# Ledger of designs, part 264: peptides against a protein of PDB entry 8YR4

Target 1, 309 residues: chain A of PDB entry 8YR4
Amino acid sequence: PRGSPALQLVVLICLGLMGLERALNVLVPIFYRNIVNLLTEKAPWNSLAWTVTSYVFLKFLQGGGTGSTGFVSNLRTFLWIRVQQFTSRRVELLIFSHLHELSLRWHLGRRTGEVLRIADRGTSSVTGLLSYLVFNVIPTLADIIIGIIYFSMFFNAWFGLIVFLCMSLYLTLTIVVTEWRTKFRRAMNTQENATRARAVDSLLNFETVKYYNAESYEVERYREAIIKYQGLEWKSSASLVLLNQTQNLVIGLGLLAGSLLCAYFVTEQKLQVGDYVLFGTYIIQLYMPLNWFGTYYRMIQTNFIDMEN

## One batch from the design tools (peptide; made by RFdiffusion4, then SolubleMPNN)

Design b2_p29_8_s3 (from b2_p29_8, 24 letters changed)
Fold by OpenDDE base, seed 1:
Structure b2_p29_8_s3 (fold): chain B 309 residues (1-309), chain A 29 residues (1-29)
Amino acid sequence: as target 1 above (309 residues)
Amino acid sequence: SLLEILQKLEEELLKKFEELLKTNVETEP
């Protein structure tokens, strides 16, 4: 944010907290590994209790349960509210200034309420995209790179290769399937708008419809339009399930290949039992933000399609 | 800097929004 040193400091603190989240994503699996190794070795209760307490504290800072945000992520989100409000207000004022610079001819062709709705959608789209790129895309890519480096250095080059191939395939399929889904969503939105337009036109011409006793005909045309819409909605929804299931399958295959390889190295006494648990825990931690990636990329594409229309 | 990347992304998104507003004005007769 230009001109506010206080907001610049808040951005720097948020970046520091994002770096801390990356460190926690590596440390939490390591401490969980250490607990499993200490349990396997039948270590003294005092060492086990300290390691468990430290793990629970790190897990409280990280979060990472399904739908649970950690303390560090909540603190980052709380501090970012003021930055987001500043950015939103700046975008709104730039859009509003631009709308006032537009010709009188443009304003006479459009209803003021429609122009405001386009401005609000545009502001929400830009601020949502920016927040998504900064807080979800970039951190997830960083966690993947950190994971590849960590597994390549501390396990074997084969583990780093499995994570690389799994995540590269996951990202590629997510992009390709989401671009394919955009066609179904555009077709659905076009048919929804056409169905609404027909309903509005039928209601505005109510007297004419009543004069010709065409009420049953207009209801049947509306039913056919709804059935056509529901057929496109089903394709859109089914394509989302297919995306989610394809993502789950890719992660499942990566988890299977890496877990079998880890189990083999544990049987050969090259790795400990805790290393098997570390690999599985880390892959599942990568899956959680990546599952949201497909949902947010869809939200971005929606907001762009809703701005193109 | 990450701040410059964010500002550049904000400027590119605003430009794309301005282009979309202009194209929608040029396509409406």
Scores: peptide ipSAE 0.008, ipTM 0.414, DockQ to the pose 0.014
Fold by OpenDDE base, seed 5:
Structure b2_p29_8_s3 (fold): chain B 309 residues (1-309), chain A 29 residues (1-29)
Amino acid sequence: as target 1 above (309 residues)
Amino acid sequence: SLLEILQKLEEELLKKFEELLKTNVETEP
């Protein structure tokens, strides 16, 4: 935002808070490891109580991890409201200006309410995309990179390789399966619009339908359109379950391989029991944002497909 | 700067949106 130094300062503070969230995502598992190790060693109560109190304070700041309602995330979201409102207003004014530059033929062929609905969908899509990229995609990629570096430096190169292969396979399969699903979503949306158009046309021609006693025929035609829609909806929904299950299998295999390797190194006394708990906790923390990645990528595609119609 | 990257991304998203609006005008007969 070139015009307001106040909004530039708010963006810099939000970036600082995002950096603090990344630090908390590493520190919380480390403090949890330290608690497990201190409990295993039967350490004195004073040291344990201090470490537990510090962990609970860090966990309050973090919340449930990336995309959770932690104190730092809530403060970032609160400060970002003004930036989002500025961006939304700028996009809305650009879309509105562009709509006024379009040919009179384009405006005469469309109802004003449909044009406004396209503008509102477009504004919501662009603003949603920007917020998603800044607050979910970039932070998740950063947490993956930080995780690979951390496990490679403090555990063994094999743990960094497992995380790298698991996350690379997860992201690749998420993209490929989501692109495949887009065909089913487009076919569903086109049939939904056609079914809705038939219902509207039948209701607008209500007098003609009553005059010819064609009510049973229009109801059966609408039933056939619903059955055809539900067949496409089932394919879209089944493809979503397949995506979620594929993602769960990839994370499950990565968690299995890494957990077995951790357990083996704990049995050889190269790692402590707390290091096993750290690995499992950190992988689950990476999975939570990535599961939302598939949902937001769908929201993006839905908003783009809903703009193509 | 990260702000320039965000502004460039905003401009690219706006351009893609304008292209999508133009393609929807070309597909109406």
Scores: peptide ipSAE 0.011, ipTM 0.380, DockQ to the pose 0.014
Fold by OpenDDE base, seed 3:
Structure b2_p29_8_s3 (fold): chain B 309 residues (1-309), chain A 29 residues (1-29)
Amino acid sequence: as target 1 above (309 residues)
Amino acid sequence: SLLEILQKLEEELLKKFEELLKTNVETEP
């Protein structure tokens, strides 16, 4: 935000909090590892109680990980409200100014309520996309990179490779399958709009329909339109289940390969029992924001398509 | 700076939105 030093400071604090969330995403699994190792070694209660208390405090700050409602994430979201309001107002004023620069012919061809709806959708879409990219996409990519570096340095290069291959395959399949799904979603939305338009036209022409006793015919046409819509909705929903199952399978295979390799290194006394738990915890923690990645890539494409329509 | 990256991303999203608004205004009769 140019022109407000207070908003610039709030952005810097939010960025600092995002950095703290990345640190917490590494520290929480490490402290959980340490608890498992201390329990395995039958360490004295004082050391265990301190480590457990520290873990619970860090877990309170982190919450569920990236995209969860932890204390740091809630504080960041609270501070960001003023920045989002500033950006929203700026986008809204730019759209409104642009609409006023448009020709009188363009305004006479469109209903004022439709123009206002386009402006509101545009403002909401841009601010939503920006907030998503900044607070979910970029942090998730950062957590993946940090994970690859961490596992490569503190475990073995094979763990870094497994995480790299698993996450690269997950992201690639998420994009490719989501692009493929966009065809079914577009077809569903166009058929929904056509079905709604037919219902509105039939209701507006109620007197004519009643005069010709055509009520049964209009109901049957509406039924056929609903069946056609539901056939497209099923394809859209089934393609979402296929995406989610493909994502689950990729994460499951990555978790299996890495867990077996970790278990092997624990049997060879190269890693501790806690390191096995750390790997599993960290992979599951990376999966949580990535599950939303498909939903939000869909939301991005929906917002772009809903801007085109 | 991370602030400049955010500002560039905001400006790039705003430009893409302005381009989409222009293209939709030019492509809708």
Scores: peptide ipSAE 0.010, ipTM 0.383, DockQ to the pose 0.015
Fold by OpenDDE base, seed 4:
Structure b2_p29_8_s3 (fold): chain B 309 residues (1-309), chain A 29 residues (1-29)
Amino acid sequence: as target 1 above (309 residues)
Amino acid sequence: SLLEILQKLEEELLKKFEELLKTNVETEP
């Protein structure tokens, strides 16, 4: 935010809190590992109680991980409200000034209420995209990189490779299948608009339909339009299930490969039982934000497509 | 800085939005 040093400080604090969330995403699994190892070793109660108390405190700060409501995430979201309001107001004023620079012919061709609705949608889309990129995409990519580095340094390099391959394949398939699905969604939306237009046309021509006793014909024509819509809706919905199942399969295979390898190294006494728990916990923690990634990437594409229409 | 990246991204998104508003005005007959 240019011109407000207070808002610049709030942005810096929010960035510091995002860095703290990344540190918590590594520390929470480490402390959970340490609890499992201390329990396995039958360590003294004082050491165990301190580690458990520290874990619970870190877990309170983290919450459920990326995309969940932890104390640090809630504090960041609270502080960001003023920054988001500043950005929203700036975008609204830029759109409004641009609308005033447009020709009288443009203003006469469009209803003022439609122009305002487009401006509000545009502002919401831009601010939503920015917030999504900053708070979900960048942090998730950072957590993946941190995970690869952590597993490559503190585990065998094979664990870092499994995480890298799993996450790269997951992201690639998510993009490719989402682009493929966009065709079905566009076709569905076009048919929805056509079905709605037929219903509106039939109702506007109600007197003519009554004069010709054509009610049964219009109802059948509307039924055919609904059946055609439902055929496209089914393809859209089935393609979403296929995306989710493909994502689940990739994560499941990565979890299987890494868990088997970790179990093998535990049997060879190269890793402790807690390291197996750490790996599983960290992979599941990386999966949570990625599951939302496919939903938000669609929201981004929809907002762009809905701005093109 | 991350702030400059965010500002550039905001400016690019605003430009794309302005382009989309212009194209949608030109494509409605």
Scores: peptide ipSAE 0.007, ipTM 0.374, DockQ to the pose 0.014

Design b2_p29_8_s4 (from b2_p29_8, 25 letters changed)
Fold by OpenDDE base, seed 4:
Structure b2_p29_8_s4 (fold): chain B 309 residues (1-309), chain A 29 residues (1-29)
Amino acid sequence: as target 1 above (309 residues)
Amino acid sequence: DLLKKLEELEKELLEKFENLLKTHQETEP
């Protein structure tokens, strides 16, 4: 934000909190590992109690691993409200100024309500896109990279490779299936608008429909439009289930391969029991943000298309 | 949920705008 040093400081604090969230995503599994190892070794109560208390405190800061419910995430979201409001207002004023610079012929050809709706969509699209990139996409990619590095350095290169292959396949399939699904969603939305338009036109012409006793004909046309809509809705919904199931299968296979490899290395005394728990916990933490990635990717695509229009 | 929150936010923005438009129509004599 140019012009407010206070908002620049808030942005820096929010970036610092995002860095803290990334650190917590690594530390929470490590502390949980340490608890399991201390329990296995029958360590003194004082050491165990300190580690458990520290873990619970870190888990409170992190929250549920979704990045949305932790204290740090809530504090970041709270502080970001002022930055979002500043950005939104700036974009809105830029669009409004641009609308006033447009030719009188452009304004006479469009209803004022349509112009304002374009301005609001533009503001929402830009602000939404930036928020999704900064708070969801970039952090998720960072957590994946940190995970690959961590497992490659502190475990074996094979664990880093499994995480890399699993996450790369997950992201690729998410993109490909989401693009394929977008066709069905566009067809559904087009048919929904057409069905709504038919209902509105029939109701606006209710006197004419009544005069010709055409009520049964209009009801049947509306029924046909609903059936056509439901056929497209089913394809859209079924494609979402297919996406979710494909994602679940990829993560399940990655978790299986990594868990079996970890269990094998524990039996060879190369890893501790806590390392098995760490791997499972960390993979689940990576999965939770990724489950929403298909939604974010779709929203980014929609917002880009809405900005080009 | 996030899409529902965005649709709710879009709906709240639309309702605010419709209310602004209604208020403007009520203030034209």
Scores: peptide ipSAE 0.000, ipTM 0.292, DockQ to the pose 0.014
Fold by OpenDDE base, seed 2:
Structure b2_p29_8_s4 (fold): chain B 309 residues (1-309), chain A 29 residues (1-29)
Amino acid sequence: as target 1 above (309 residues)
Amino acid sequence: DLLKKLEELEKELLEKFENLLKTHQETEP
């Protein structure tokens, strides 16, 4: 927001809060490790109580993942409302100005409601794309990089390699399967629009359909269109299940390999029991946002297509 | 009914754009 120093300050505060979330994603597993180690060592109650209280406070700041947003994330989202409103307003005004510069022939060929719907889709597309890039995609990639660095420095290099290979395979398969699914979704959306258009045309021509007693014929044509739609919907839904299952298998294999290696090093007294718990909790924290990465990538692709129209 | 609902939606969208234009004019010094 180049015209408002107050909004620039809010953006800087939001970026600082995003950095704090990345620090919390590392600190929360470390404090949980320390609790497990202190419990194993039968440490004095005062040290344990302080570490537990600190962990609970950090966990309140971070949040619990699905359905429980942390205090820092909520504060960031609250502060970002003003920036989003400014960006949305600017995009809406740019689209509206551009629509007024378009030829009269373009406006005569489209109903005003279609033009406004294109403007709203364009605005939602741009603002959605920016929100997903800034708040979901970039932070998730940063957390993966931080994770690889952390495990490579504080654990054996083998753990960093396992995380790197699992995350690289997960991201690659997510992209490839999402691009493959996009074909089925485009076909589904095209058939949905065709089915809707046929229903609207049949209802607008209701008098003509009644005059020719063609009601049974129009119902049968609509049934055939629904069956074609449901066949494409099934392919789209089945391809989503295949994506989720492929992701789950990659996660499961990575968690298995890393957990077995960690357990082995704990048995050799090279790592503590808390380090096993740290690995498991940190990997689960990395995988939770990645489950949505395919949806974010899909939304990015959809938003680019909706901007080209 | 569907046409009326589309016209109402079109009117709400137009009012939203007019309010955005007014707010933009008030924020330009």
Scores: peptide ipSAE 0.000, ipTM 0.237, DockQ to the pose 0.009
Fold by OpenDDE base, seed 5:
Structure b2_p29_8_s4 (fold): chain B 309 residues (1-309), chain A 29 residues (1-29)
Amino acid sequence: as target 1 above (309 residues)
Amino acid sequence: DLLKKLEELEKELLEKFENLLKTHQETEP
C-alpha cells in the first residue's frame, strides 16, 4: 500500500507469518515421525516427553493442518484486517468513481438502490476473494513445491516423482473439470436470474393478475421455471461431485502408490515406521487445501476476463 | 458483469465449503 509505512510493515509481518506457516507444515510431520520412531525404539521417557511437548506446541501454532484455525493463521488474519479495510476502501472509491463516469441513461434505467447493492457486494467479494487467493492459493502451491523438494532430498527420488505426478495430474484434472463445469454453472445462473425476474414482474403486476384471475397460470409458469432451474442446478451439483470424486481418486492413487512403496522400504529396513506415518500425514495435509484449487482457479480467470472489459 | 461473476464465485465458494463441512460431518462420528 503506497502512502502508509505502518501498513507496509503489517504486510511484511504477514509475509513473515506465511513463511512460518510453511515451516510448521514441514516440522509438524517431522516431529510426529520422531515420536513414532522414539516409541518404536523404546527411548527414555525424558527424550520422548520433550519431543511430544515440542510437537504439541508446534501443532498449536499450526492448528488443524489447513492453517485456518492455527495461532499463526489467526494472528495473520487479525493483522490483515487493516490491509483488507484499506484495499476495500480503495476498490469502493474506484467503483464509485466509475459509476459517476457512466452515462445518465445507465443510471436512469437502474434503481439507485440496486446499483449501490451491486457496488457493495462487488467490493466485498473482490477484496475478500483476492485476500483469500493470495493467502491460500500461493501458500498451497508453495507447500507442494516444498513437499516435492523435501521428499526428493530426504527420501528416495521415487517419492518426489510420485508426489510430482500426483499433484500435476490433480491440478490438470481440476482445471479441465472446472472449465467444463463452468458452462453448467453459467446456464444455471442465467435461468435463476430469469426465474427471479419473472417472479418479480408477476408480483409487481399483482393487481393485473388478480383482475384477470390469472393467479393459477402465473403459479404454473413459475413452477415450470423452477423445474427448469432445478434440472440445471442438478447438472451443476453433479459436476461438483464429479470434480470432488476425481480429486479424491487421484489423491487415493497417489497415497496408495506412495504408502506401498514406504511399506516396502520399511520391510527392507531402509526406512523407519515413522517415515510411513510422515508420508501419509503429509499427503493428507496437502489434500485439504487442494480441494479449493478449482474454485480459486475460476476466480483468477473471472477476475482476469473482467479486467479486460 | 464483473460484480455478478464475483457474486457467483462467492456463492460457489460457500457451496463448496458447506459441501466439505457436510462431507466432514458425515465422515466424523
Scores: peptide ipSAE 0.018, ipTM 0.519, DockQ to the pose 0.022; fails the geometry check
Fold by OpenDDE base, seed 1:
Structure b2_p29_8_s4 (fold): chain B 309 residues (1-309), chain A 29 residues (1-29)
Amino acid sequence: as target 1 above (309 residues)
Amino acid sequence: DLLKKLEELEKELLEKFENLLKTHQETEP
């Protein structure tokens, strides 16, 4: 943000926290490996207790599960609120100034409530897209690259290749299936708008419908429109389940191939038992933000389709 | 650099939004 040195400092702190999250994503699996190795070696309680306490502290900083709910991510999200508000306000003022520069004919042809709804959708869409790119896309790509480098250097080139092939296939299928889903979603939204328009037109013309005793005909037309909408909604929802299942299958195959290779190297005494657990934990950590990638790409596409309409 | 990329992305998204508003103005009869 030009003009506010305080907001520039907050952005730099948020970038530093994003770098710390990337370091935690590598360190947490390493400390979990070390716990498993210390348990296998029957290490003294003092060494085990220190490593477990350090792991729990790092896990508190990282968070886990269905989102980055860790302390570092929450602190980043909290600090970013002011930057997001500044960006949102700037976009909203630019849209509002542009709307005032538009011709009087454009304003006379549109209801003020429709213009405001377009402005609000545009502002939310741009702000949502920026937040998604900064907090989900870039970090996830960075974690994949860090993972490929880490496994190639510390395990074997074969592990780096498995992660590369798995993540490349995952990203490619996510993009291709989501582009394919966009067609079903556009068709669903078009049919929803047409169904709503028919219902509103029938209700506005209620006197005419009653005069011609056409109530049963209008109800049947509305029923047919609902059935057609539900058929498109089912295709949209089923295509989402297909996306999620395809993503789960790709990660499952990568996890299977890498876990079998880890288990083989542990039996050959080239790797420790903890290294098997590290690989599984790290792949699952990569999968968590990637599972949201499909949801956020849908949010982007919704926002783009809602901007196109 | 990242602030410049964010400003460039903000500008590109604004230009896309302006182009979308223009195309919607051209497609409304």
Scores: peptide ipSAE 0.006, ipTM 0.315, DockQ to the pose 0.014

